# Peptides against a protein of PDB entry 7C96: the designs that were tried, part 23

Target 1, 73 residues: chain A of PDB entry 7C96
Amino acid sequence: PVIPDDFRCPISLELMKDPVIVSTGQTYERTCIEKWLQAGHGTCPKTQQTLTSTVLTPNYVLRSLIAQWCEAN

## One batch from the design tools (peptide; made by RFdiffusion4, then SolubleMPNN)

Design b2_p13_5_s3 (from b2_p13_5, 9 letters changed)
Fold by OpenDDE base, seed 4:
Structure b2_p13_5_s3 (fold): chain B 73 residues (1-73), chain A 13 residues (1-13)
Amino acid sequence: as target 1 above (73 residues)
Amino acid sequence: EKEKAEEILKQIE
């Protein structure tokens, strides 16, 4: 079935397994955003906004929603 | 949108 857009990483375009929220409020797959930051970038890939922090917050709610979706599909 | 994602992937991979 078609993966909901909100469940896909803006970078990899794949179903997220470990979604994390950046300072701009956007969510990405942890691995993807970490590589972006490690490459020396300080902006949000999706919005190009400057990140006020490099802290990555786990999006537990989304993680659960994705898990539920996978169970049903 | 998809094109932009590909551009970003090139920068991290």
Scores: peptide ipSAE 0.482, ipTM 0.895, DockQ to the pose 0.713
Fold by OpenDDE base, seed 2:
Structure b2_p13_5_s3 (fold): chain B 73 residues (1-73), chain A 13 residues (1-13)
Amino acid sequence: as target 1 above (73 residues)
Amino acid sequence: EKEKAEEILKQIE
């Protein structure tokens, strides 16, 4: 079935399994954004805004929604 | 979206 755009990582374009929120409010797959940060980047891939923090906050709500979608499809 | 994603992916690959 068609995967909702909001459930796809902006980087990998794949269904997120461990979505995390960056300081700009955008959500990415943890693995993807960590690689981006480890590469020395300090900006949000999606918006190009400078990150005020490198802290990654788990998006539990989205994780749950994706899990529910996967179970139903 | 796909084009930008590919560009970013190249930088972290």
Scores: peptide ipSAE 0.484, ipTM 0.895, DockQ to the pose 0.786
Fold by OpenDDE base, seed 3:
Structure b2_p13_5_s3 (fold): chain B 73 residues (1-73), chain A 13 residues (1-13)
Amino acid sequence: as target 1 above (73 residues)
Amino acid sequence: EKEKAEEILKQIE
């Protein structure tokens, strides 16, 4: 079935497996955002806002919602 | 949105 937009990484456009939140509040697939940061970028890909921190916080709530959706579909 | 995503993807590849 159609994957909800909120469950897709803004970069890869694929279903997120390990969603993480950046300082701006946006969520990305861990692998994608880590590559972005490693490439020397210090901004949020989606909003272009400067990141106040490079800490990536696991979005466990979203991860759970995605898991529930996958189980039902 | 897709265009922007593709642009970003190219920068990390």
Scores: peptide ipSAE 0.486, ipTM 0.895, DockQ to the pose 0.721
Fold by OpenDDE base, seed 1:
Structure b2_p13_5_s3 (fold): chain B 73 residues (1-73), chain A 13 residues (1-13)
Amino acid sequence: as target 1 above (73 residues)
Amino acid sequence: EKEKAEEILKQIE
């Protein structure tokens, strides 16, 4: 089945397993955004906005939605 | 979007 765009990481384009929210509100796969930050970048990959914080907040709601979708498909 | 994603992915790999 077709994976909903909102369930795909903007970077890997794959179904997210550990989605995290950055300061701009965008969500990415944890491993992807961590690599981006470790590479010395301080901006949001999707929006190019400067990150006001490097804190990554788990997107539990999305994680749950993805899990439910996977179970049904 | 895919092109941009690939560009970013290239930078972090």
Scores: peptide ipSAE 0.484, ipTM 0.894, DockQ to the pose 0.710

Design b2_p13_5_s4 (from b2_p13_5, 9 letters changed)
Fold by OpenDDE base, seed 1:
Order: sequence, then C-alpha cells, then structure tokens
Structure b2_p13_5_s4 (fold): chain B 73 residues (1-73), chain A 13 residues (1-13)
Amino acid sequence: as target 1 above (73 residues)
Amino acid sequence: SEKKAQEILEQIE
C-alpha cells in the first residue's frame, strides 16, 4: 500500500526506520540528517532555518506509528 | 517536493 507522507523521510523519501527530530521540529531519517550535518550544514533541510542545536532527538512516537503501520500492511 | 529532496540528497552524497 501507499506509504503515508508523514512516514517518509523528507530527504530519502523512504519509510523512516530511525526518525529523529531536529531543533526546528522537522523529522528525518537519522542517517540522512547526520550526513547533512557532516557535510557542514547547520540548517534544517526542509525549512532552511538555522538549527539552534545539532542534537537529534529520537521520535519514538513516530517510530511506533510506523511500526504499527508496517504490521498492519 | 521530490525535486528538493533530490537536490538535498545530491549534496550529502
């Protein structure tokens, strides 16, 4: 079935496995955002806003929702 | 946007 847009990483466009939240509130696949940061960027890929922090917070709720969706589909 | 996503992806690879 069609993967909900909210479950797809804004960068890879794939179903997120380890979603993390950046300071702007946007969620990305951990691997993708880490590569972005390692490339020297300090902004949110989606919004271009400067990140106030480079801390990546696991989005456990979304991770759980995705897991539930996968189990049902 | 798939176009934007692709542009970002190209920057990190």
Scores: peptide ipSAE 0.534, ipTM 0.904, DockQ to the pose 0.789
Fold by OpenDDE base, seed 4:
Structure b2_p13_5_s4 (fold): chain B 73 residues (1-73), chain A 13 residues (1-13)
Amino acid sequence: as target 1 above (73 residues)
Amino acid sequence: SEKKAQEILEQIE
């Protein structure tokens, strides 16, 4: 079935397994955003906004929604 | 866009 856009990482375009929120409010797959940061980037891949923090907050709500979607599909 | 996503992905792989 078609994966909802909000459930896909903006970078990998794949269903997120460990979604995390960056300072701009955008959500990415943890692995993807960590690689981006490790490469020396300090901006949000999607919006190009400067990150005010490098803290990655787990998006538990989205993780749960994705899990529910997977169970139903 | 998917094109943009691909460009970003290439930068981290």
Scores: peptide ipSAE 0.538, ipTM 0.905, DockQ to the pose 0.663
Fold by OpenDDE base, seed 2:
Structure b2_p13_5_s4 (fold): chain B 73 residues (1-73), chain A 13 residues (1-13)
Amino acid sequence: as target 1 above (73 residues)
Amino acid sequence: SEKKAQEILEQIE
């Protein structure tokens, strides 16, 4: 089945398992965004906006939606 | 987009 775009990480393009939100409001797979930050980047991969914080907030709602989708497909 | 994703992925690999 076709994976909804909103369920795919902007970086890996794979179905997210641990989606996290950055300061710009964009969501990424935790592993991907952490690698980006660890590489020395201080911007949002998608928007190029400077991150006002490096705090990663779990996107529990999206995680749940993805889990439900996985169960149904 | 795949192109954008590839560019980003290249920078973290």
Scores: peptide ipSAE 0.537, ipTM 0.905, DockQ to the pose 0.824
Fold by OpenDDE base, seed 3:
Structure b2_p13_5_s4 (fold): chain B 73 residues (1-73), chain A 13 residues (1-13)
Amino acid sequence: as target 1 above (73 residues)
Amino acid sequence: SEKKAQEILEQIE
């Protein structure tokens, strides 16, 4: 079945396993955004907005929704 | 956007 766009990482375009939220409110796969930050970037890949914080907050709601979708498909 | 995703990916590979 077709994977919902909201369930795919904006960078890898793969189904997210460990989605995290950045300061701009955008969600990415943890591994992808960490690599972006480690590369010296301080902006949001999707919006180009400057990140007010480099803290990554787990998106547990989305993680749960993805898990439910995977179980049904 | 696949195009934008590719551009970002190239910067972290």
Scores: peptide ipSAE 0.535, ipTM 0.905, DockQ to the pose 0.819

Design b2_p13_6_s1 (from b2_p13_6, 6 letters changed)
Fold by OpenDDE base, seed 5:
Structure b2_p13_6_s1 (fold): chain B 73 residues (1-73), chain A 13 residues (1-13)
Amino acid sequence: as target 1 above (73 residues)
Amino acid sequence: SLEQEVQEALKKY
């Protein structure tokens, strides 16, 4: 089935399993963005904006929506 | 694309 673009990580381009929100409001797969940050990057991959914080907030709503989609498709 | 650029960047680590 066709995966909705909003359910795909901008980095891996795969269905997200543990989506997290960065300071710019963009959502990524946790492992992907953590690797990006650990590599020394301080910008948002999608927007290239400087991150005001390195805190990653779990996107529980999106996680739930993706889980529901997976069950239906 | 931007996504490809990010992919390439991540591959360096």
Scores: peptide ipSAE 0.272, ipTM 0.836, DockQ to the pose 0.123
Fold by OpenDDE base, seed 4:
Order: sequence, then C-alpha cells, then structure tokens
Structure b2_p13_6_s1 (fold): chain B 73 residues (1-73), chain A 13 residues (1-13)
Amino acid sequence: as target 1 above (73 residues)
Amino acid sequence: SLEQEVQEALKKY
C-alpha cells in the first residue's frame, strides 16, 4: 500500500524507523539527519531554515502511528 | 525536487 507522506523521511523518502524532530519542527529519519549535520550543514533540509539547535528529539508519537499503520498494512 | 537533491547529496556520505 501507499505510504502516507507524513510517515516518510523527507531525505530518504522511505518509511521512518527512528523519526526525530529538529529545531524547525520538521521530522527526519535519525540516520539521515545525523549524516546531514555531520557533513557540516546547519540548516533544515526541507525548509532550508537555520537550525537554532542540533538537538534531535525522538518523535515518539509518530513512531507509534507508523507502527500502528504497519500493523494494519 | 529539494528532497531528491538532498537524498543524492547524502549518498556521498
């Protein structure tokens, strides 16, 4: 079935397994955004806004929603 | 698209 857009990482375009929220409020797959940051980038890939923090917050709600979707599909 | 551009860029790392 078609994966809901909100469940896909903006970078990998794949179903997120470990979604994390950046300072701009956007969510990405942890490994993807970590690579982006480690490469020296200080902006949000999707919005191009400057990140006010490099802290990555787990998006537990989204993780749960994705898990529920996977159970049903 | 921006997403595709970023995806391609990240493949280098």
Scores: peptide ipSAE 0.284, ipTM 0.838, DockQ to the pose 0.126
Fold by OpenDDE base, seed 3:
Structure b2_p13_6_s1 (fold): chain B 73 residues (1-73), chain A 13 residues (1-13)
Amino acid sequence: as target 1 above (73 residues)
Amino acid sequence: SLEQEVQEALKKY
């Protein structure tokens, strides 16, 4: 089935398995955003806004929604 | 797109 846009990582364009939220409120696959940050970037890939924090917050709600979608499809 | 640009950038790392 077609993956809902909100369930896809803006970087990998794949279904997110471990979605995390950055300080700007955007959500990415953990491995993707960590790689971005480790590369020395301090901005949000999607918005280009400077991150006020490099803390990555797990998006448990989205993770649950994705899991539900996967079960149904 | 911006997303594509980011993907291209990440390929270098």
Scores: peptide ipSAE 0.291, ipTM 0.842, DockQ to the pose 0.126
Fold by OpenDDE base, seed 2:
Structure b2_p13_6_s1 (fold): chain B 73 residues (1-73), chain A 13 residues (1-13)
Amino acid sequence: as target 1 above (73 residues)
Amino acid sequence: SLEQEVQEALKKY
C-alpha cells in the first residue's frame, strides 16, 4: 500500500518507526536526525533553519498513527 | 531534490 507522505521521514523517505520532533517543529526518524546532528550539522534538514536546541522530542501521536496504519495495512 | 541532497550529505559522514 501507499505510505502517507506525513508518515515518511524527510531524510530516509521511509516509514518512521521512532519519529522525533526538532526545535523547528519538523519530525524525522530518530536515527536519521541523530546522524545528521552527529555529523556536525546544526540546521533542520527540511527547512535549513538553525536549530535552537539539540533536544529531540518523541512524537508519540505520530508514532501511534503510524502504528494504527501499519496494523490496517 | 532536497531529500536526495540530504541523503548524499549523510553518506559522507
Scores: peptide ipSAE 0.285, ipTM 0.840, DockQ to the pose 0.124

Design b2_p13_6_s2 (from b2_p13_6, 7 letters changed)
Fold by OpenDDE base, seed 1:
Structure b2_p13_6_s2 (fold): chain B 73 residues (1-73), chain A 13 residues (1-13)
Amino acid sequence: as target 1 above (73 residues)
Amino acid sequence: SLEEEIQEALEKY
């Protein structure tokens, strides 16, 4: 089945397993965004906006939706 | 592409 675009990490283009939200509201796979930040970047990969915070917030709703989708497909 | 740009950036380190 076709994976919904919203379920794919903007960086890896793979189904997200541990989706996290950055300060701009965009969601990425945790490992991907952490590597980006560790590389010294302080911007949102997708939007190029400067991050007001480097705190990564788990996107539990999306995690749940993805899990449900995986179970059904 | 965006993904390629990000990948290139990540590969620097």
Scores: peptide ipSAE 0.092, ipTM 0.740, DockQ to the pose 0.113
Fold by OpenDDE base, seed 3:
Structure b2_p13_6_s2 (fold): chain B 73 residues (1-73), chain A 13 residues (1-13)
Amino acid sequence: as target 1 above (73 residues)
Amino acid sequence: SLEEEIQEALEKY
């Protein structure tokens, strides 16, 4: 079935397995955003806004929703 | 570059 856009990483365009939230409120796959940050970038890939923090917060709610979707599909 | 690749991917949204 078609994967909901909100369940896809803005970078990889794939179903997120370990979604994390950046300071701007956008969510990405952990590995993708980590590579972006490790490359020396300090902005949000999607919004281009400067990140006020490089802390990555697990999006447990979204992770749960994705898991539920995967179970049903 | 990685940045360019990411921006290209984002264009699909």
Scores: peptide ipSAE 0.129, ipTM 0.744, DockQ to the pose 0.867
Fold by OpenDDE base, seed 4:
Structure b2_p13_6_s2 (fold): chain B 73 residues (1-73), chain A 13 residues (1-13)
Amino acid sequence: as target 1 above (73 residues)
Amino acid sequence: SLEEEIQEALEKY
């Protein structure tokens, strides 16, 4: 079945396994955004906004929603 | 580069 857009990482375009929220409110797969930050970038890939923080917050709600979707599909 | 690869992915999202 078609993966809901909100469940796909903006970078990898794949179903997220460990979604994390950046300071702009956008969510990415942890490994993807970590690589971006480690490369020296300080902006949000999707919005191109400057990140006010490099802290990555786990998106537990989304993780649960994705898990539920996977069980049903 | 990584940045280029990401931009290519983003334009498809």
Scores: peptide ipSAE 0.115, ipTM 0.739, DockQ to the pose 0.934
Fold by OpenDDE base, seed 2:
Structure b2_p13_6_s2 (fold): chain B 73 residues (1-73), chain A 13 residues (1-13)
Amino acid sequence: as target 1 above (73 residues)
Amino acid sequence: SLEEEIQEALEKY
């Protein structure tokens, strides 16, 4: 079935398993954004805005929605 | 590079 765009990581384009929110409010797969940050970047991949923090907050709501979608499909 | 790969992926959105 067609995966909803909001469920795909902007970086990997794959269904997110561990979605995390960055300071700009954008959500990415944890592994992807961590690699981006570890590479020395301090901006949001999608918006290119400077991150005010490198803290990654788990997006539990989205994680749950994705899990529900996976169970139904 | 990683940056190039990401930018390439982002253009699909």
Scores: peptide ipSAE 0.115, ipTM 0.738, DockQ to the pose 0.884

Design b2_p13_6_s3 (from b2_p13_6, 7 letters changed)
Fold by OpenDDE base, seed 1:
Structure b2_p13_6_s3 (fold): chain B 73 residues (1-73), chain A 13 residues (1-13)
Amino acid sequence: as target 1 above (73 residues)
Amino acid sequence: SLEEEIEEALKKY
């Protein structure tokens, strides 16, 4: 089955396992965004907007939706 | 593409 675009990390293009939200509201796979930040970047990979915070918030809703989708497909 | 640019950037580390 085709994986919904919203379930794919903008960086890895793979199904997200640990989706996290950055200050701009965009969601990424935790490992991907952490590597980006550790590399010294302070912007949102997708939007290029400056991050007002480097705090990563777990996207529990999306995590749940992805899990449900995986179970059904 | 954006993904390629990010991928290349991440490969440096």
Scores: peptide ipSAE 0.088, ipTM 0.726, DockQ to the pose 0.117
Fold by OpenDDE base, seed 5:
Structure b2_p13_6_s3 (fold): chain B 73 residues (1-73), chain A 13 residues (1-13)
Amino acid sequence: as target 1 above (73 residues)
Amino acid sequence: SLEEEIEEALKKY
């Protein structure tokens, strides 16, 4: 089935397993954004905005929605 | 696309 765009990581373009929110409000797969930050980047991959923080907040709601979608599809 | 460019860049690490 077609994966909803909101469930795909903007970086990997794959279904997110551990979605996290960055300071700009965008959500990414944890491993993807961590690699981006570890590479020395301080901007949001999707928006190019400077991150005011490197803290990654788990998007539990989205994780749950994705899990529910996976069960149904 | 931007996403593809970023993905390619991340593959280097």
Scores: peptide ipSAE 0.100, ipTM 0.721, DockQ to the pose 0.123
Fold by OpenDDE base, seed 3:
Structure b2_p13_6_s3 (fold): chain B 73 residues (1-73), chain A 13 residues (1-13)
Amino acid sequence: as target 1 above (73 residues)
Amino acid sequence: SLEEEIEEALKKY
């Protein structure tokens, strides 16, 4: 079945396994956003907004939703 | 560059 866009990482375009939220509220796959930050960027890839923090917060709700979707599909 | 690759990927949105 077609993977919902909200379940795909904006960077990798793949189904997220470890989704994390950045300061702008956007969610990315952890490994993808970490590489972006490690490369020296301080902006949100999707919105280009400056990140007020580099803290990555696990998106447990989305992770659960993705898991439920995977079980059903 | 990584930034360029990401920009290209984001064009799909």
Scores: peptide ipSAE 0.103, ipTM 0.724, DockQ to the pose 0.865
Fold by OpenDDE base, seed 4:
Structure b2_p13_6_s3 (fold): chain B 73 residues (1-73), chain A 13 residues (1-13)
Amino acid sequence: as target 1 above (73 residues)
Amino acid sequence: SLEEEIEEALKKY
């Protein structure tokens, strides 16, 4: 089945397993965004906006939604 | 580079 766009990481384009929210409100796979930050970037890959913080907040709601979708599909 | 790869991936949106 087709993976909902909101369930795919903007970077890897794959179904997210550990989705995290950045300061701009966008969600990415943790591993992907960490690599981006470690590379020295301070912007949001999707929006190009400057990140006001490098704190990554787990998106538990999305994680649950993805899990539910996977069980049904 | 990583940045270039990400930019290419983001073209899907």
Scores: peptide ipSAE 0.094, ipTM 0.720, DockQ to the pose 0.856

Design b2_p13_6_s4 (from b2_p13_6, 6 letters changed)
Fold by OpenDDE base, seed 1:
Structure b2_p13_6_s4 (fold): chain B 73 residues (1-73), chain A 13 residues (1-13)
Amino acid sequence: as target 1 above (73 residues)
Amino acid sequence: SLEDEIQEALAKY
């Protein structure tokens, strides 16, 4: 079945396994956003807004939703 | 595209 867009990382375009939220509220796959930050970027890949914090917050709700979707499909 | 730009950046590492 078709993977919901909200379940795909904006960077990898793949189903997220460890989704994390950045300061702008956007969610990415942890590994993707970490690489972005390590590359010296301090902005949100999708919105290009400057990140007020580099803290990555796990998106537990989305993680759960994705897990449920995977179990059902 | 934005995705291409991101991929280029990420591909460096």
Scores: peptide ipSAE 0.119, ipTM 0.761, DockQ to the pose 0.121
Fold by OpenDDE base, seed 2:
Parts: C-alpha cells; sequence; structure tokens
Structure b2_p13_6_s4 (fold): chain B 73 residues (1-73), chain A 13 residues (1-13)
C-alpha cells in the first residue's frame, strides 16, 4: 500500500515509527533528526529555519494515526 | 533532491 506523505519522515522517506516535532513544527523520525543534530546542524532539515531549541517533542497524535494506518494495511 | 543533500551531509559524520 502507498504510504501517506505525512506519515513519512522528510529525511528517510520511510514510515515513521517514533515521530518527533522540532521547534519549527516539522516532524521527523527521532533517529533521523537526532543524527542531524548530532552532526552539528542547528537548522530544520526541511525548511532550513534555525532551530530555537534542540528539544524533540513526541508527536503522539501522528504516532497513533500511523499505528491505525498500519493496522488497516 | 533535498533528501540527497541531507543524506550527503549526514554521511560525512
Amino acid sequence: as target 1 above (73 residues)
Amino acid sequence: SLEDEIQEALAKY
């Protein structure tokens, strides 16, 4: 089945398992964005906006939506 | 693509 675009990480382009939100509001797979930050980058991969914080907030709503989609497909 | 650019950057580390 075709994975909805909003369910795919902008970096890996794969279905997100642990989606997290960065300060710009964009959501990424945790491991992907952590690697990006660990590499010394201080910007949002997708928007290139400077991150005001390195705090990663779990996107529980999206996680649930993805889980529901996976159960149905 | 943007993804390729990101992966290229990540690959350096």
Scores: peptide ipSAE 0.094, ipTM 0.745, DockQ to the pose 0.117
Fold by OpenDDE base, seed 4:
Structure b2_p13_6_s4 (fold): chain B 73 residues (1-73), chain A 13 residues (1-13)
Amino acid sequence: as target 1 above (73 residues)
Amino acid sequence: SLEDEIQEALAKY
């Protein structure tokens, strides 16, 4: 089945398993954004905006929605 | 593309 765009990581383009929100409000797969940050980047990959914080907040709502989608498909 | 740029950057690490 076709994966909804909102369920795909902007970096990996794959279904997110551990989605996290960055300071810009964009959501990425945790491992992807962590690697991006560890590489020395301080911007949001999707928006190119400077991150005001390096804190990664779990997107539990999206995680739940993805889980529900996976169960149904 | 942006995706290509990101993948290239991430591939280094």
Scores: peptide ipSAE 0.110, ipTM 0.759, DockQ to the pose 0.121
Fold by OpenDDE base, seed 5:
Structure b2_p13_6_s4 (fold): chain B 73 residues (1-73), chain A 13 residues (1-13)
Amino acid sequence: as target 1 above (73 residues)
Amino acid sequence: SLEDEIQEALAKY
């Protein structure tokens, strides 16, 4: 079945397994956004907004929703 | 595309 857009990482375009939220409120796959930051970037990949913090917050709700979707599909 | 630009940036490292 078609993966909902909200469940796909904006960077990898794949189903997220470890979604994290950045300071702009956008969610990415942890590995993807960490590589982006480690590469020296200080902006949000999707919005190009400057990140006010490099803290990554786990999106547990989304992780759960994705898990439920995977179980049903 | 935006995706391509992101992938290019990530591929550098």
Scores: peptide ipSAE 0.126, ipTM 0.768, DockQ to the pose 0.118

Design b2_p13_7_s1 (from b2_p13_7, 8 letters changed)
Fold by OpenDDE base, seed 4:
Structure b2_p13_7_s1 (fold): chain B 73 residues (1-73), chain A 13 residues (1-13)
Amino acid sequence: as target 1 above (73 residues)
Amino acid sequence: SLEEEIKKALELS
């Protein structure tokens, strides 16, 4: 079945396994955004906005929703 | 580069 857009990482375009939220409110796969930050970038890949923080917050709600979707599909 | 690949991915999303 077609993966809902909100469940795909904007970078990898794959179903997120460990979704994390950045300061702009956008969510990415942890591994993807960490690589971006480690490369020296301080902006949000999707919005190009400057990150006010490099803290990555686990998106547990989304993780749960994705898990539920996977069970049904 | 990683940056270019990410930009391409974003354009396709």
Scores: peptide ipSAE 0.104, ipTM 0.723, DockQ to the pose 0.938
Fold by OpenDDE base, seed 3:
Structure b2_p13_7_s1 (fold): chain B 73 residues (1-73), chain A 13 residues (1-13)
Amino acid sequence: as target 1 above (73 residues)
Amino acid sequence: SLEEEIKKALELS
């Protein structure tokens, strides 16, 4: 079945397994955004806004929604 | 580069 766009990482375009929220409110796969940050970037890949923090917050709600979708599909 | 690859990925999204 077609994976909802909101469930795909903006970077990998794959179904997110460990979605995390950055300071701009955008969500990415943890591994992807960590690589971006480790490469020395301080901006949000999708919005290009400067990140006010490099803290990555787990998006538990989205994780749950993805899990529910996976169970049904 | 990683940046270029990400930009391409974003364009495809």
Scores: peptide ipSAE 0.124, ipTM 0.739, DockQ to the pose 0.970
Fold by OpenDDE base, seed 2:
Structure b2_p13_7_s1 (fold): chain B 73 residues (1-73), chain A 13 residues (1-13)
Amino acid sequence: as target 1 above (73 residues)
Amino acid sequence: SLEEEIKKALELS
Protein backbone atom coordinates (compact mmCIF):
# COMPACT_ATOMS: atom_id res chain seq x y z
CA PRO B 1 0.00 0.00 0.00
CA VAL B 2 0.96 3.65 -0.49
CA ILE B 3 2.65 5.22 2.52
CA PRO B 4 0.99 8.49 3.63
CA ASP B 5 3.23 11.49 2.94
CA ASP B 6 3.04 12.63 6.57
CA PHE B 7 4.56 9.31 7.64
CA ARG B 8 7.65 9.74 5.44
CA CYS B 9 10.83 11.46 6.58
CA PRO B 10 11.45 14.63 4.54
CA ILE B 11 15.08 13.55 4.15
CA SER B 12 15.02 9.80 3.52
CA LEU B 13 11.51 9.76 2.00
CA GLU B 14 11.02 6.51 3.90
CA LEU B 15 8.53 5.46 6.56
CA MET B 16 9.68 6.91 9.89
CA LYS B 17 10.49 4.51 12.71
CA ASP B 18 11.79 6.99 15.29
CA PRO B 19 10.25 10.37 14.40
CA VAL B 20 11.61 13.41 16.26
CA ILE B 21 10.58 17.07 16.25
CA VAL B 22 13.10 19.89 15.82
CA SER B 23 12.75 23.45 17.12
CA THR B 24 10.93 24.58 13.96
CA GLY B 25 8.21 22.00 14.52
CA GLN B 26 9.22 19.80 11.60
CA THR B 27 9.52 16.05 12.11
CA TYR B 28 12.31 13.81 10.79
CA GLU B 29 13.65 10.32 11.27
CA ARG B 30 16.05 10.55 14.22
CA THR B 31 18.98 9.02 12.34
CA CYS B 32 18.59 11.41 9.42
CA ILE B 33 18.42 14.63 11.43
CA GLU B 34 21.24 13.53 13.73
CA LYS B 35 23.49 13.02 10.68
CA TRP B 36 22.54 16.48 9.46
CA LEU B 37 23.37 18.06 12.82
CA GLN B 38 26.59 16.07 13.19
CA ALA B 39 27.67 17.40 9.79
CA GLY B 40 27.66 20.87 11.36
CA HIS B 41 24.38 22.23 10.03
CA GLY B 42 22.26 24.49 12.20
CA THR B 43 19.20 24.81 10.00
CA CYS B 44 16.02 22.84 9.42
CA PRO B 45 16.51 20.75 6.25
CA LYS B 46 12.95 21.28 5.04
CA THR B 47 12.43 24.97 5.84
CA GLN B 48 16.04 26.25 5.98
CA GLN B 49 15.10 28.11 9.16
CA THR B 50 17.76 28.44 11.84
CA LEU B 51 17.30 25.98 14.68
CA THR B 52 16.92 27.71 18.04
CA SER B 53 17.85 24.45 19.75
CA THR B 54 19.48 21.14 18.85
CA VAL B 55 17.14 19.27 21.19
CA LEU B 56 15.23 16.48 19.44
CA THR B 57 11.81 15.69 20.88
CA PRO B 58 10.26 12.28 20.18
CA ASN B 59 6.99 12.56 18.27
CA TYR B 60 5.14 9.87 20.19
CA VAL B 61 1.77 10.59 18.62
CA LEU B 62 3.14 10.17 15.11
CA ARG B 63 5.09 7.08 16.14
CA SER B 64 1.84 5.56 17.38
CA LEU B 65 -0.06 6.50 14.24
CA ILE B 66 2.62 4.96 12.05
CA ALA B 67 2.63 1.81 14.15
CA GLN B 68 -1.14 1.53 13.82
CA TRP B 69 -0.89 2.00 10.06
CA CYS B 70 1.78 -0.68 9.80
CA GLU B 71 -0.36 -3.12 11.76
CA ALA B 72 -3.27 -2.57 9.40
CA ASN B 73 -1.20 -2.72 6.21
CA SER A 1 28.09 15.84 0.10
CA LEU A 2 25.42 15.07 2.67
CA GLU A 3 23.99 18.55 2.24
CA GLU A 4 23.65 18.11 -1.51
CA GLU A 5 22.13 14.66 -1.08
CA ILE A 6 19.55 16.06 1.33
CA LYS A 7 18.75 18.93 -1.00
CA LYS A 8 18.19 16.45 -3.80
CA ALA A 9 15.99 14.30 -1.58
CA LEU A 10 13.91 17.33 -0.61
CA GLU A 11 13.56 18.26 -4.27
CA LEU A 12 12.24 14.79 -4.99
CA SER A 13 9.70 15.11 -2.18
Scores: peptide ipSAE 0.105, ipTM 0.727, DockQ to the pose 0.969
Fold by OpenDDE base, seed 1:
Structure b2_p13_7_s1 (fold): chain B 73 residues (1-73), chain A 13 residues (1-13)
Amino acid sequence: as target 1 above (73 residues)
Amino acid sequence: SLEEEIKKALELS
């Protein structure tokens, strides 16, 4: 079935398994955003806004929604 | 697209 866009990582374009929220409020797959930051970037890939923090917050709600979607499909 | 460019950049890094 068609995967909802909100469930796909903006970088990998794949279904997120470990979604994390950056300071701008955007959500990415953890491994993708970590690679981006490790490459020396300090901006949000999607919005290009400067990140005010490098803290990555797990998006548990989205993780749960994705899991529920996977179970139903 | 931006997403594709970023993805490729990450693949090369």
Scores: peptide ipSAE 0.105, ipTM 0.735, DockQ to the pose 0.160

Design b2_p13_7_s2 (from b2_p13_7, 6 letters changed)
Fold by OpenDDE base, seed 1:
Structure b2_p13_7_s2 (fold): chain B 73 residues (1-73), chain A 13 residues (1-13)
Amino acid sequence: as target 1 above (73 residues)
Amino acid sequence: SLEEEIQEALKKY
């Protein structure tokens, strides 16, 4: 089945397992965004907006939706 | 593409 675009990490283009939200509201796979930040970047990969915070917030709703989708497909 | 740019940056680590 086709994976919904919203379930794919903008960086890896793969189904997200641990989706996290950055200060701009965009969601990425945790490992991907952490590597981006560790590389010295302080911007949102997708929007190039400067991050007001480097705090990563788990996107529990999306995680749940992805899990449900995986179970059904 | 943006994805390619990101991958180029990320693959360094």
Scores: peptide ipSAE 0.087, ipTM 0.729, DockQ to the pose 0.119
Fold by OpenDDE base, seed 2:
Structure b2_p13_7_s2 (fold): chain B 73 residues (1-73), chain A 13 residues (1-13)
Amino acid sequence: as target 1 above (73 residues)
Amino acid sequence: SLEEEIQEALKKY
């Protein structure tokens, strides 16, 4: 089935398993954004805005929604 | 598009 765009990581374009929110409010797969940050970048991949923090907050709501979608499909 | 260009750049990571 077609995966909803909001469920795909902006970086990997794959269904997110561990979605995390960056300071700009954008959500990415944890491993993807961590690699981006470890590469020395301090900006949001999608918006190019400077991150005010490198803290990654788990997006539990989205994780749950994705899990529900996976169970139904 | 701009989005495509960003994605092309992100493919390296």
Scores: peptide ipSAE 0.065, ipTM 0.703, DockQ to the pose 0.137
Fold by OpenDDE base, seed 4:
Structure b2_p13_7_s2 (fold): chain B 73 residues (1-73), chain A 13 residues (1-13)
Amino acid sequence: as target 1 above (73 residues)
Amino acid sequence: SLEEEIQEALKKY
């Protein structure tokens, strides 16, 4: 079945396994955004806004929603 | 590069 857009990482375009929220409110797969930051970038890939923080917050709600979707599909 | 690859992926939005 078609993966809902909100469940896909903006970078990898794959179903997220460990979604994390950046300071702009956008969510990415942890490994993807970490690589982006480690490469020296200080902006949000999707919005191109400057990140006010490099802290990555786990998106537990989304993780649960994805898990539920996977069980049903 | 990583930057280029990411930008290409983002074009799909």
Scores: peptide ipSAE 0.128, ipTM 0.745, DockQ to the pose 0.873
Fold by OpenDDE base, seed 5:
Structure b2_p13_7_s2 (fold): chain B 73 residues (1-73), chain A 13 residues (1-13)
Amino acid sequence: as target 1 above (73 residues)
Amino acid sequence: SLEEEIQEALKKY
């Protein structure tokens, strides 16, 4: 089945398992964005905007939607 | 592309 674009990590391009939101509002797979930040980057991979915070907020709603999609497909 | 740039930055992992 075709994976909805909103369910794919902008970095890995794969279905997200642990989606987290960065300060710009974009969502990424936790492990992917953590590696990006640990590499010394301070920008949002997708928008290239400077991150005002390095705090990663779990996107529980999206996580649930993805889980529901996986059950149906 | 953007994806290529991201992958290049993360290639050391």
Scores: peptide ipSAE 0.092, ipTM 0.731, DockQ to the pose 0.121

